# Designs tried in a protein design run: peptides against a protein of PDB entry 6B4E. Part 76

Target 1, 295 residues: chain A of PDB entry 6B4E
Amino acid sequence: TNFDKISKMFWHYKDKIAQIKQDIVLPIKKADVNVRNLLSRHKRKINPKFGQLTNSNQQLFKIQNELTQLINDTKGDSLAYHWILNFIAKAVVHQAETEVRVKPESALPLGKLTLYLLVQFPELQELFMARLVKKCPFVIGFTCEIDTEKGRQNMGWKRNNENKWEDNTSYDERMGGILSLFAIITRLQLPQEFITTTSHPFPIALSWHILARICNTPLNLITNTHFVILGSWWDAAAVQFLQAYGNQASKLLILIGEELTSRMAEKKYVGAARLRILLEAWQNNNMESFPEMSP

## One batch from the design tools (peptide; made by RFdiffusion4, then SolubleMPNN)

Design b2_p16_1_s4 (from b2_p16_1, 6 letters changed)
Fold by OpenDDE base, seed 4:
Structure b2_p16_1_s4 (fold): chain B 295 residues (1-295), chain A 16 residues (1-16)
Amino acid sequence: as target 1 above (295 residues)
Amino acid sequence: EPFNVPVDPPPASEIK
């Protein structure tokens, strides 16, 4: 693993966040009042949509259509269009931090919606990835030390208004939620209307990158969070990952579930224990995936 | 010492 390359990717997206603020977020504050009013109305309509998702494909399609229309309404103004997409990117990640965090299977409808939007509006892709990397650098397999304030910040740790770091459990759960969403996206098929004309923007190969890069991470940088997000990934994508890569996937799952956990056994990480359970379930032919959505 | 896993996936049936 070329960690310099990973670091370059990480900082690319960190820079992208700064660019988004400079080129999209701040300029809109000085935009025409009609544009600002339009965006205010649209964000109010868009915000509740993500919470309206259920395990129903019918409901998903309804929301897809509603969001598509709302986004299309902004295309007459490039700045407005990019602003609304950035808003959506932030909202999706926020939904992962809150809802998916407590109900991992909710990643499936959210992921389907997100993938649809990513294909329908390609400009969302870079905005979304930048937000993902900022909040959860594990999505690209980036890891750094968290012994410093800057290191914790880089790894997506939050501080409250009193500058107190969030507790470990909260951090782990948030990272797990975000990673679950990303994992789901990587293993979803494109919507039927796009499958013959469009390449997958975040294909299953990105799941491979996550696992491989984590396996190649210096052991002194491996934390409980790594195992938590691997477990989240496993629940979200392991079945489809095996379908995609077969024997090579199997080897990698054994590597993270058995070998990596064994090397870190002295740490007695709770996340590692759970990953062992997932491995054992698989070995007993009991690997589970999220239930398919209803019509 | 970390593992040395190929970062790029092998040829496989891609999920599209």
Scores: peptide ipSAE 0.546, ipTM 0.907, DockQ to the pose 0.468
Fold by OpenDDE base, seed 1:
Order: structure tokens, then sequence, then C-alpha cells
Structure b2_p16_1_s4 (fold): chain B 295 residues (1-295), chain A 16 residues (1-16)
């Protein structure tokens, strides 16, 4: 594993976040009042859509169409268009931090919606990835020490208004939620209308990268969070991952579920214990996936 | 101590 490469990717997206703020977020505040009003209205219409997702594909398609229309309404102004996409990127990640966190299976409809939007609006891809990496660098397999303030910040730890770090459980759950969403996206097929004309923007290979990079991470940097997000990934994508890579996938699942957990056994991480349970379930031919959505 | 897993995936049997 080339950790220098991973670091470069990480900082690339950090720079992208800064660029987004300078080139999109801040400038729109000085834009024409009509543009600002348009975006305000659209924001209000868009924001609740993510919470309106259910286990219904029909509902999903409805929301897809509604969002598509709303986004298309902004295309006449490049800045407005990019602003609304950035807003969507943030909103999706926020939904992962809140809803997916507590209901992991909700990642499926959210992921389907997100994947659709990523393909329909390619400019969303970099915006979304930047937001993901900022909030959850595990999505690219980045890990650094969290013994410093900067390290914690880089790893997506939040502070409250009292400048107190969030508790470990909250952090773990948020990371799990975000990773669940990303994992789902990587293992979803493209919508039928795009399957023959478009490459998958975040293919299953990215799941491989996550697992491999975590396995290659120095053990002294491995935390409970790593196992939590691996468990989240497992629930979200393990079945499809095995389908994609077969025996090689199996080896990697055993590596994270058995070998990595064993090496960290002295830490008695709760996340590791759960991952072992998932491994055992798989070994007993009981690997579960999220239920498919209804028509 | 770290594992040495290939970062690049093998060929996938399914294309998504």
Amino acid sequence: as target 1 above (295 residues)
Amino acid sequence: EPFNVPVDPPPASEIK
C-alpha cells in the first residue's frame, strides 16, 4: 500500500473543500437576488426529499424525477448549478450521518438516489467525494493518528459548541452511517437507463480499496472505529463484494474478520467483536444483505 | 506487522 498516494488523495479532497467554499459557496452570497431566491426555494424543496425515501422503488423514482427537475432548473447559471449540487452532496452525507446511522438499511434507497444523481449530474461526483472524504476519510482508506487535535479533525471528529469532542459512540456511528452509504453506492448497479452508456462512477473496486488499505494500515493506528465501519461495510456490501471478486473477496473478508480482529484482540474492541459475529454468520451460510426494495 | 494486501482489485466477475 502506498500511503503517500492515499495521503495525496486525502489532501486533494481537503483542498477541494476549500476550493468549493471559495468558488461556489461564498460567491453565491453575492449573486443576484433572483438567483439567491431561486436557490433558497430549491434548497427548501430539495432538503426534505431525502427523508421522504422509503423502501419503495416507486417512491424513489418519484423523488429522482423531482430532484432532477429542480436541479435542471439551475443549469442556466453555472454557479447556481454547482451550488445546488454541492448542497445536495452535503445533504446526502448529512442524511447518512443521521438516518443511516440509526437505520443502516436506509442506505439502500439513499444510495440508489445518490448514484442516480451522480450519473445524471457528473459534476456532483467530485463534490460528493470531497464531502465524503472530509466527513469520513475511511471511504478512501485514509487513517491517521487521533492523538492530536489536527489528527482528530482530519479523521472527521466533531466538536460541540463547548469545544468538546464528540463521544466515541457518536463518532463511530456517524462514520458507520457514512461508510454504509458509500459501500452501498459501490455495490449498486447503475440505473437501467445508464447501464449501457455510462461507467460506474464509484465502482465496487473502491470497496476493495477500503478493505485493502485498512488491512495495510499500521496496527497502532487501528481503532474501534475501523472495525465499526468494516462491520457497516459488511452489512452493506459483503454479499455483492463476494459476487464480484469471488475467492479473492473471500480471502479479504477472512482477513478483516478473522486476522485483523485477532491481531487487535487485546484491545477488546466492541466493533471487532461484532465483525467476528458477522464472519461467523457468513461461515454458517448466514450472510445477510439489506432487503431489496419493493416495486 | 501490517498485512500486505494488494490495493488494486483483481478482475471483477460482475460489472456494475
Scores: peptide ipSAE 0.544, ipTM 0.902, DockQ to the pose 0.477
Fold by OpenDDE base, seed 2:
Structure b2_p16_1_s4 (fold): chain B 295 residues (1-295), chain A 16 residues (1-16)
Amino acid sequence: as target 1 above (295 residues)
Amino acid sequence: EPFNVPVDPPPASEIK
């Protein structure tokens, strides 16, 4: 693993976040009042859509169409268009931090919606990835020490208004939620209408990168969170990962589930214990995936 | 001590 490359990627997206603020968010505040009003109305219409997702493909398609229309309404103004996409990127990640966190299977409809939007609106891809990396660097396999304030910030830790760090459980759950969404996206097939015309913007290879980079991470930097997000990834994508890479996938799953957990056994991480349970379930021919959505 | 897993994946069945 080239950690310099990972770091460069991480900081690339950090820079992108800063760029988004300078080039998209701040300029809109100075934009024409009509544009600002349009975006305010659209924001109010878009925001609840992500919470309206269910296990129904019919409902998914409805929301896809509604969002598509709302986004298309902004295309006449490039700044407005990019602003609304950035808003969507933030909203999707927020949904992962809140809903997927407590209901992992909700990642499936959210992931399908997100993948659809990423393909329909390619400009969303960089905006979305930047937000993901900012909130959950694990999506690109980035890890740094969290013994410093800057380290914690880089790894997506939040502080409250009293400057107190969030609880470990809260952090773990948020990271798990975000990673679940990303994992789902990487293993979803493109919608039928795009399969022949478009490459997958976030393919299953990115899941391989996550696992490999975590395995290659210095052990002193491995935390409970790493195992939590690996467990989240496992629930979201392990079945499809095995389908994609076969024996090589199996080796990597054994590596994270058995070898990595064993090396960290003295830490007694709860996340590691869960990952071992997932491994054992797989060994007993009982690997499960999220249920498919209804028509 | 650290694992040395190739970061780039092997050839795969495409999920598209």
Scores: peptide ipSAE 0.547, ipTM 0.908, DockQ to the pose 0.424
Fold by OpenDDE base, seed 3:
Structure b2_p16_1_s4 (fold): chain B 295 residues (1-295), chain A 16 residues (1-16)
Amino acid sequence: as target 1 above (295 residues)
Amino acid sequence: EPFNVPVDPPPASEIK
């Protein structure tokens, strides 16, 4: 069934996270001091790069080149190479949880950078997807109950040091930020140097999967967060989604914007209200997209 | 109660 397939994918990536810890993270702690020192220096240089992105393509290209060089410096040691890629995967998702959360349009430069790295370093793809699914299972359209501690953990809810769950607003915003990044990646064209030789690693089809799977989710599992991330996706990718799938895309946008929101109207979800506003804007020929980056 | 939307996308003008 559809549910079985989604569940298998979800647990595949959960297992991948465990494997990453066992095969990459823990072994590095036992590596020689030279390797550990190299990686410490590199992570300190790499980490601030994601926050240095602007709406400038020139700045993007600069950062792409700098990161490429730093990553290439580790290729002589397979373990070090995979460790640095895993670090990058974590850093990108963290940037989505923090910066994109408060400034959704920042997903565009971050998404362009990430897509470049995913193509340039194919081993990053599984590491990145595993981290995405762990932090935001909505990226593959997975939903489970959140009435239990395990359910909340599976859906990416965090607890503080006092074992208190994060508030609903914080969770919604984090999920929205991560989903915005993923949505942007799915609708971006490959860099010119790759477009004729490489397949897109996370194509627009993955956006279709997200929307379709959410529409097929049992209503008792639908929460405000679902509508929040749909709104985030809408801002990030709706224009390009319509370009890709045309009339079929329109039908799906109407389903989430009108039909799904209507079925959940009794809940009075704030996210649903926003999604209706987006639908109305589209109906008035005012669907907005993030502005293109400057030269 | 849930919708029955095809999970696999239709043919698309691919964004590559």
Scores: peptide ipSAE 0.547, ipTM 0.908, DockQ to the pose 0.454

Design b2_p16_2_s1 (from b2_p16_2, 8 letters changed)
Fold by OpenDDE base, seed 2:
Structure b2_p16_2_s1 (fold): chain B 295 residues (1-295), chain A 16 residues (1-16)
Amino acid sequence: as target 1 above (295 residues)
Amino acid sequence: SLSEKVAEIEKELESL
């Protein structure tokens, strides 16, 4: 693991967020009134779609088609198109912070929808990754100290209007929700219509990077949150990860589940205890995945 | 170290 490379990647996406604000969000405020009205209408139609997802593939396909049409309506104006995609990127991450946080299995339909959109609209990929890294740097295995205000901000901690940091539980749950979504995306297969024409934008190798980079993180920087997001990842992707990488996947799962938890045992992290339970369940041939969606 | 173990696993994976 090259931590300099990871840091460069982290700051690349931080810069991308600033660029998005400058080149997309701010300019649209000066756009023609007709364009602004169009985008306002589209925003109102798009936003509820993510909450309409269920465990039904039929419902998923319906929403995919509706969103595709709404996005295509903006392609005649490059700025409008990028603004809608940026809105979608933000909305998807917000859904992970709220719904997936409390119902992890909801990551599956959300992940399928997101992956479809990422393939249909390639310009969404950088917008989405930038938003993910800003909100949850764990998606690229980035970690820094959180004993400073800047460090906490870089790790996605929020402050309220009174400049008070969010509580540890809220932060852990939000990070877990976002990471669950990303983990699902990495382990999903492309829809059949795209398999021969496009490569997976966020393949299972990115899950490998998350686990490996956390294992390589200096132990003094490892927190309860690291174990929480590893547990969230495990529920979302461990079965498919084992299918993809076989024996090497098994070895890496043992490293995070056994070795990393053992080295941090003196901290008595609740997240670490849960990860140990997941490891033990796997050792007893009781590893579970999220249920498949219905027709 | 954990880092050494990760590196070993990655070498194995690359050899496949």
Scores: peptide ipSAE 0.614, ipTM 0.952, DockQ to the pose 0.916
Fold by OpenDDE base, seed 5:
Formats: sequence, C-alpha cells, structure tokens
Structure b2_p16_2_s1 (fold): chain B 295 residues (1-295), chain A 16 residues (1-16)
Amino acid sequence: as target 1 above (295 residues)
Amino acid sequence: SLSEKVAEIEKELESL
C-alpha cells in the first residue's frame, strides 16, 4: 500500500469538490431563468425517488426510467446536465447517510439504481466518487488523525450550527451507511444491457483496496469507526467477495476479522466485537447476504 | 506484520 498515492487521490477529490462548486453550482445561479426553472422542477421530482425504492425490481426499473427521462431533458445544456448529475450524486450519498444507516439492506436497491445511472451517464462517475470521498474517505482506504479540527473535517465529521461535533454513534452510523452503499456497488454485476459493452466503473477490486489499506493503516490511527465500516462492508459484500477471490479473499477476511481485531483488543471497540461475531458466523458456515430483490 | 501478510496475499493473487 502506497499511502502517498492514497493521500494524493484523497486531495484530488477534495479539489474536485471545490471545482464543482466553482464551475457548476455557482454559475447555475446566474443562468437563464428558464434553465433555473427547469432544474428546480427536476430537482423536486428527482429527490423523492431515492426514498421510493423498495425490494421490488419492478419499482426499481420504473424509477430508473423516470430518472433517465429527467436527466435526458437537461442534455441540451452541458452546464445544466452536469448540475443535475452533481445533484443526483449528492442525493444518493444523502440517502445512504439517512436510510441505509438504519436499514442496511436498503443499500441493495439504491446500489442497483446508482450503478445503472453511473453506466448510463458516465459523467456521473467522477462527481459521485468525489462526493463519496468527501463524505466517507474510508471508501478509498484513507485515514488520518482526528485529534485536530482539520483531521476531523478531512475524515468527514460534521459540525452543527453551534459548531458542536456530531456524536461518535452518529458518525459511525453515517460512515457505515455510505460504505454499505459503496460495497454493494462494487459487488453488483452490470445490468444485462451493458455487460458486453461497458467495463464496471467501481469493480470488486475496490473492495479489496478498502480491506487491504485498512490492514496497512498504522494501528494508532485505527478507531471504532474502522471496525464499524468493516462490519457494514461484510454484511454488504463478504459473500460475493469470497466468490470473486476465493482463497485469497478468505485470508484477507481472516486478517481483518481475527488479526486486526486481536491487535486492537485492549481498546474494547464495539465495532470490533461485532466484526468478530461476523467472523465466527462465517466459521460456522452461517455467513449471510442481503436478500435478493423480488421481481 | 499485517502489511507483510497483505503483501503476501496480493502476491499470491497476482500469480493466479
């Protein structure tokens, strides 16, 4: 693991967020009134759709089609098109922070929708990745100290209007929700219409990077959150990860589930205890995945 | 170390 490379990637996406604000978000505020009105109407129609997902593929396909039409309506204006994609990127991550955190299995329909949109609209990929890294640096295996204000900000900690940091539980749950979504995306197969013509934008190899980079992280930087997100990842993708990488996947799962938890045992992290339970369930041939969606 | 073990696993994976 090259930590300099990871840091460069982290800062690349931080810069991308600033660039998006300067080149997309702010210019639209000065755009033609007709364009602004179009985007306002589209925003109001798009935002509720992520919460309308269920365990139904039929409902998923309906929402996919509706979003596709709404996005296509903006393609005549490049700035409007990029603005609506950036809005979607933000909305998807927000859904992970709010819904997936309390119902992890909801990551499956959300992940399927997101993967479809990422392939259908390739310009969404960089916008989405930038938003993910800003909100949850764990998606690229980035970690820094959180004993400073800047360190906490870099790791995606939020402050309220009174400049009070969010509580540890809220932070852990948000990170878990976002990582669950990302993990699901990495383990999903491309839709049938794209599988022969398009490469997967965020393949299962990115899950490998998350696990490996956390294992390589200096132990003094490992927190309860690391174990929480590993547990979230496990529920979302461990079965498919084992299918993809076989024996090497097993070895890496043992490293995070047994070796890393053992080395941090003195901290008595609740997230680590849960990860050990997941390891034990696997050892007893009781590893579970999220239920498949209905027709 | 954990890092050494990860490197070994990655080497195995690349050899497949």
Scores: peptide ipSAE 0.616, ipTM 0.952, DockQ to the pose 0.920
Fold by OpenDDE base, seed 3:
Structure b2_p16_2_s1 (fold): chain B 295 residues (1-295), chain A 16 residues (1-16)
Amino acid sequence: as target 1 above (295 residues)
Amino acid sequence: SLSEKVAEIEKELESL
């Protein structure tokens, strides 16, 4: 693991967020009134759709088609198009922070929708990844110290209006929700119509990177959150990860579930205890995955 | 170390 490379990637996406603000978000405020009105209407139509997802493929396809039409309506203006994609990127991550946080299995329909949009609209990929890294640096295996305000901010910690940090449980749950979504995306197959024409934008190899980079992280930087997000990843993708990488996947799962948890045992992290339970369930041939969606 | 074990696993995977 090259930590310099990971750091460069992290700061690349931080710069991208700043660029998005300067080149997309701020300019649209000065755009023509007709464009602003169009985007306001589209925003109002798009925003509730992510909460309308169910465990139904029929409902998923309906929402995919509706969103596709709404996004296509903006393609005549490049700024409007990029603005609506950036809005979608934010909305998807927000849904992970709120709904997936409390109902992890909801990551499956949300992940399917997101993957479809990422392939259908390639410009969404960099916008989405930048938002993910900003909110949850764990998606690229980045970790820094959180003893400073800047360190906490870099790791996606939020402050309220009273300048108080969020509680540890809230942070852990948000990170778990976001990582669940990302994990699902990495393990999903492309829709049938794209398999022969397009490569997967966020393939299962990115899940390998997450696990490997966490294992390579200095132990003094490992927190309860690392184990929480590993548990969230496990529920979301462990079955498919084993299918993809076989024996090497098994070795890496044992490394995080047994060896990493053992090295951190003195900390008595609740997340680590849960990860050990998941490991034990797997060893007893009881590894569970999220239920498949209904037709 | 954990890093050495990861490197070993990755080497095995590359040899597949």
Scores: peptide ipSAE 0.610, ipTM 0.951, DockQ to the pose 0.917; fails the geometry check
Fold by OpenDDE base, seed 1:
Structure b2_p16_2_s1 (fold): chain B 295 residues (1-295), chain A 16 residues (1-16)
Amino acid sequence: as target 1 above (295 residues)
Amino acid sequence: SLSEKVAEIEKELESL
């Protein structure tokens, strides 16, 4: 693991967020009234779509088609198009922070929708990754200290209107929700229409990076959140990860489930205890995955 | 160390 590379990637996406604000969000406020009205209407139509997802593939395909049409309607203006994609990137991550947080299995339909959009609209990829890294640096295996305000901000901690930090449980759950979505995306197959023409934008190798980079993280920086997101990743992707990498996947899962948890045992992290339970379930041939979606 | 173990696993994977 090259931590310098990870840090550079982290700051690249932080800079990208600033660029998006400067080059997309702020300019739209000064755009023609017709463009602003178009985007306002589309925003109102797009927003509820993510909450309309169910365990039905039929419903998924309907929403995919509706969103595709709404996005295509903006292509006449490049700035409007990028604004809508940035809005979608934010909305998807927000859905992970809220719905996936409380119902992890909802990551599957959300992940399928997101992957479709990422392939259909390639410009969404950088916008989405930038938003993910800002909100949940764990998606690229980035970790820093959280005993400073800047450190907490870098790791995606939020403050409320009273300038109070969110509680640890809220942070852990949000990170788990976002990581679950990302993990699902990495383990999904491309839609059939794209398999022969497009490479997967966020392949299973990115799950490998998450696990490996956490194992390589200095132990003094490992927190309960690390174990929470590993547990979330496990529920979302462990089965498919084992299928992809076989024996080497097994070794890495043992490394996070047994070795990393053992080295941090004195901290008595609740997330670590859960991860150990997941390891034991796997060892007993009882590894579970999210339910498949209905036709 | 954990890092050494990860590196070993990655070497194995690359050799396949």
Scores: peptide ipSAE 0.614, ipTM 0.952, DockQ to the pose 0.912

Design b2_p16_2_s2 (from b2_p16_2, 7 letters changed)
Fold by OpenDDE base, seed 3:
Structure b2_p16_2_s2 (fold): chain B 295 residues (1-295), chain A 16 residues (1-16)
Amino acid sequence: as target 1 above (295 residues)
Amino acid sequence: SLEEKVQQIEEELLSQ
């Protein structure tokens, strides 16, 4: 693991967020009133769609079609198009922070929708990844110290209006929700109509990178959050990860579930205890996956 | 070390 490369990637996406603000978000405020009105209407129509997802594929396809139409309506204006995609990227991550954190299985329909949009609208990919890295650097296996204000900010910690940091439980749950979504995306197959025409934008190899990079992280930087997000990843993708990489996947799962947890045992992290339970369930041939969606 | 173990797992994967 080359941590310098990971750091460069992290800062690339931080710079991308600044660029998005400068080149997309701020300029649209000065755009023609008709464009601003269009985007306001579209925003209001798009925002509730993510909360309308269920375990139904029929409902998923309906929402996919509705969003596709709404996004296509903006393609005549490049700035408007990029603005609406950036809005969608933010909305998807927000849904992971709020709904997936409390109902992890909801990551499946959300992930299917997101993957469809990422393929249908390739310009969404960089916007989405930048938002993910900003909110949850764990998606690229980035970790830094959180003993400083800047370190906490870089790791996606939030402060309230009184400049008080969020509690550890809230942070852990948010990170778990975002990571669950990303994990689902990495393990999903492309829709049938795209399999022969495009490569997967965020393939299962990115899940490998998450696990490997966390294992290679200096132990003094490992926190309860690392184990929480590994547990969230496990619930979301472990079955499919084993299918993809076989024995090598098994070795890596044992490494995070047994070896990493053992090395951190003195910390008595609750997330580590849960990860050990997941490992034990797997060893007893009781590894569970999220339920498949209904027709 | 954990790093050495990860490296070994990755090398084995690439050799398949």
Scores: peptide ipSAE 0.647, ipTM 0.956, DockQ to the pose 0.914
Fold by OpenDDE base, seed 5:
Structure b2_p16_2_s2 (fold): chain B 295 residues (1-295), chain A 16 residues (1-16)
Amino acid sequence: as target 1 above (295 residues)
Amino acid sequence: SLEEKVQQIEEELLSQ
C-alpha cells in the first residue's frame, strides 16, 4: 500500500470540492433568472425521489426514468448540467447518511439508482467521488489522526451550530451508512443496456483497496470506526467479493476478521466484536447477503 | 506483518 498515493488522492478530492463550490455552486447564483428558476424546480422534484425507493425494481426504473428526464432538461447549459449533477451527488450521500445508516439494506436500491446515473451521466463520477471522500475518507482507505481539529475535519467529523463535535455513535453510524452504499455500488453488475458499451466506473477492485489499505494502516490510527465500516462493508459485499476473487478474497477476509481484530483485542472495540461474529458466521457456512429486489 | 501478508495475497492474485 502506497500511503503517499492515497494522501495525494485524498487531497485531490478535497481540492475538487473547493473547485466545485467556486466554479459551479457560486456562479449559478448569478446566472439568468430562467436558469435559476429551472434548477429550483428541478431540485424540488429530485430531492424526494431518493426517499421513494423501495425493494421494487419497477419503482427503481420509474425513478431512474424520471431523474434521467430532469437531468436531460439541463444539458443545454453546461453550468446548469454540472450544478444538477453536483446536487444529485450531495443528495445521494445525504441519503446514505440518514436512511442507509438506520436501514443498511436500503443501500441496494440506492446503489442501483446511483450506478445507473453514474453510467448514464459520466460527469457525475468525479462529483460523486469527491463528495464521498469528503464525507467518508474510508472509501479510499485514507486514515489520519483525530486528536486535532484538522484531523477530525479531514476524517469527516461534523460540528453542530454550537461548534460541538458529534458523538462517536453518530459518526460511526454515518460512516457505516456511506460505506455501505459505496460497497454496494462496487459489487453491482452494470445494467444490461450498458454491459457491452462501458466499463464499471467503481468496480469490485475498489472494495479490495478498502480492505487492503485498512489492513496496512498503522495500528495506532485504527479506531472502532474502522471495524464498524468493515462490518458494514461485509454485510453489503462480502458474498460477491468472495465470488469475484475466490481464495484470495478468503485470505483477505481472514486478515480483517481474525488477524486485525486480534491485534486490536486490547481495545475491546464493539465494532471489532461484531466483525468477529461475522467471521464466525462465515466459518459456519452462514454468510448472509441483502435480499434481491422484487420485480 | 499485516503489510507483508497483504502484499503476498495481492502478488498471488496478479499471478492467476
Scores: peptide ipSAE 0.645, ipTM 0.956, DockQ to the pose 0.916
Fold by OpenDDE base, seed 1:
Structure b2_p16_2_s2 (fold): chain B 295 residues (1-295), chain A 16 residues (1-16)
Amino acid sequence: as target 1 above (295 residues)
Amino acid sequence: SLEEKVQQIEEELLSQ
């Protein structure tokens, strides 16, 4: 694991967020009133779609088609197109922070929708990854200290209107929700129409990187959150990860589930206890996965 | 170390 490379990647996406604000968000405020009105209408139509997802593939396909049409309506104006994609990127991550955190299995339909959009609209990929890294740097295996305000900000901690940091439970749940979505995306197959023509934009190898990079993180930087997001990842992707990498996947899962948790045992992290339970369930041939979606 | 173990796992993966 090259931590310098990870750090560079982290800051690349942090800079990308600043660039998005400068080049997409702010310019739209000065755009023609007709463009602003168009985007306002589209925003209102798009925003509820993510909450309309269910465990139904039929519903998923309906939403995919509706969003595709709405996005295509903006392609005549490059700035409007990029603005709507950035809005979608933000909305998807927000859905992970709010819905997936309380219902992890909802990551599956959300992940399928997101993957479809990422392939259908390639410009969404960088916008989405930048938003993910900003909100949950664990998606690229980045960790820094959180004993400073800047460190907490870098790790995606939020402050309320009173400038008070969110509580640990809220942070853990948000990170778990976002990571669940990302994990799902990495383990999904491309939609059938794209399998032969397009490479997966966020393949299962990115899940490997998450696990390996966390294992290689200095132990003094490991927190309860690391174990929480590993548990979230496990529920979302462990089965498919084992299918992808076989015995090597098994070794890495044992390493995070047994060795990493053992080294941190003195901290008595609740997330670590949960991860050990997941490991034990797997060892007893009782690994669970999210249910498949209905037709 | 954990790092050494990860490295070993990755090397084995690449050798397959």
Scores: peptide ipSAE 0.645, ipTM 0.956, DockQ to the pose 0.908
Fold by OpenDDE base, seed 2:
Structure b2_p16_2_s2 (fold): chain B 295 residues (1-295), chain A 16 residues (1-16)
Amino acid sequence: as target 1 above (295 residues)
Amino acid sequence: SLEEKVQQIEEELLSQ
């Protein structure tokens, strides 16, 4: 694991967020009134769509089509198009922080929708990844110290209006929700219409990177959150990960589930205890995956 | 070390 490369990637996306503000968000405020009105209407129509997802593929396809039409309506203006995609990127991550956090299985329909949009609108990919890395650096295996204000900010910690940091449970749950979504995306197959013509934008190899980079993280930087997000990843993608990499996947899962947890045993992290339970379930041939969606 | 183990796993994967 090259930590310099990971750090460079992290800061690349941090810079991208600043660029998005300067080049997309701020300029649209000065755009023609008709464009601003269009985007306001589209925002109102798009936002509720993510909450309308169910375990139904039929409902998913309906929402995909509706969003596709709404996004296509903006293509006549490049700034408007990029603005609406950035809005979608924010909305998807927000949905992971709120809904997936409390209902992990909702990551599956959300992930399918997101993957479809990422393929259909390639410009969404950088916008989405930038938002993910800002909110949850774990998606690229980045970790830094959290004993400073800057360190906490870099790791996606939030402050309230009183400048008080969020509690550990809230942070852990948010990170778990976001990582669940990302994990699902990495393990999903492309829709049938894209398989032969398009490469997967966020393939299963990115899940490999998450696990490997966490294993290589200095132990003094490992927190309960690391184990929480590993557990979230496990629920979301472990079955498909094993299918993809076979024995090598097994070795890496044992490394995180047994070796990493054992080395941190003195900390008595609740997240580590859960990960041990997941490992034991797998060893007993009881590894579970989210149920497939209905037609 | 964990790092050495990860490296070994990755090297084996690339050899397949």
Scores: peptide ipSAE 0.645, ipTM 0.956, DockQ to the pose 0.916

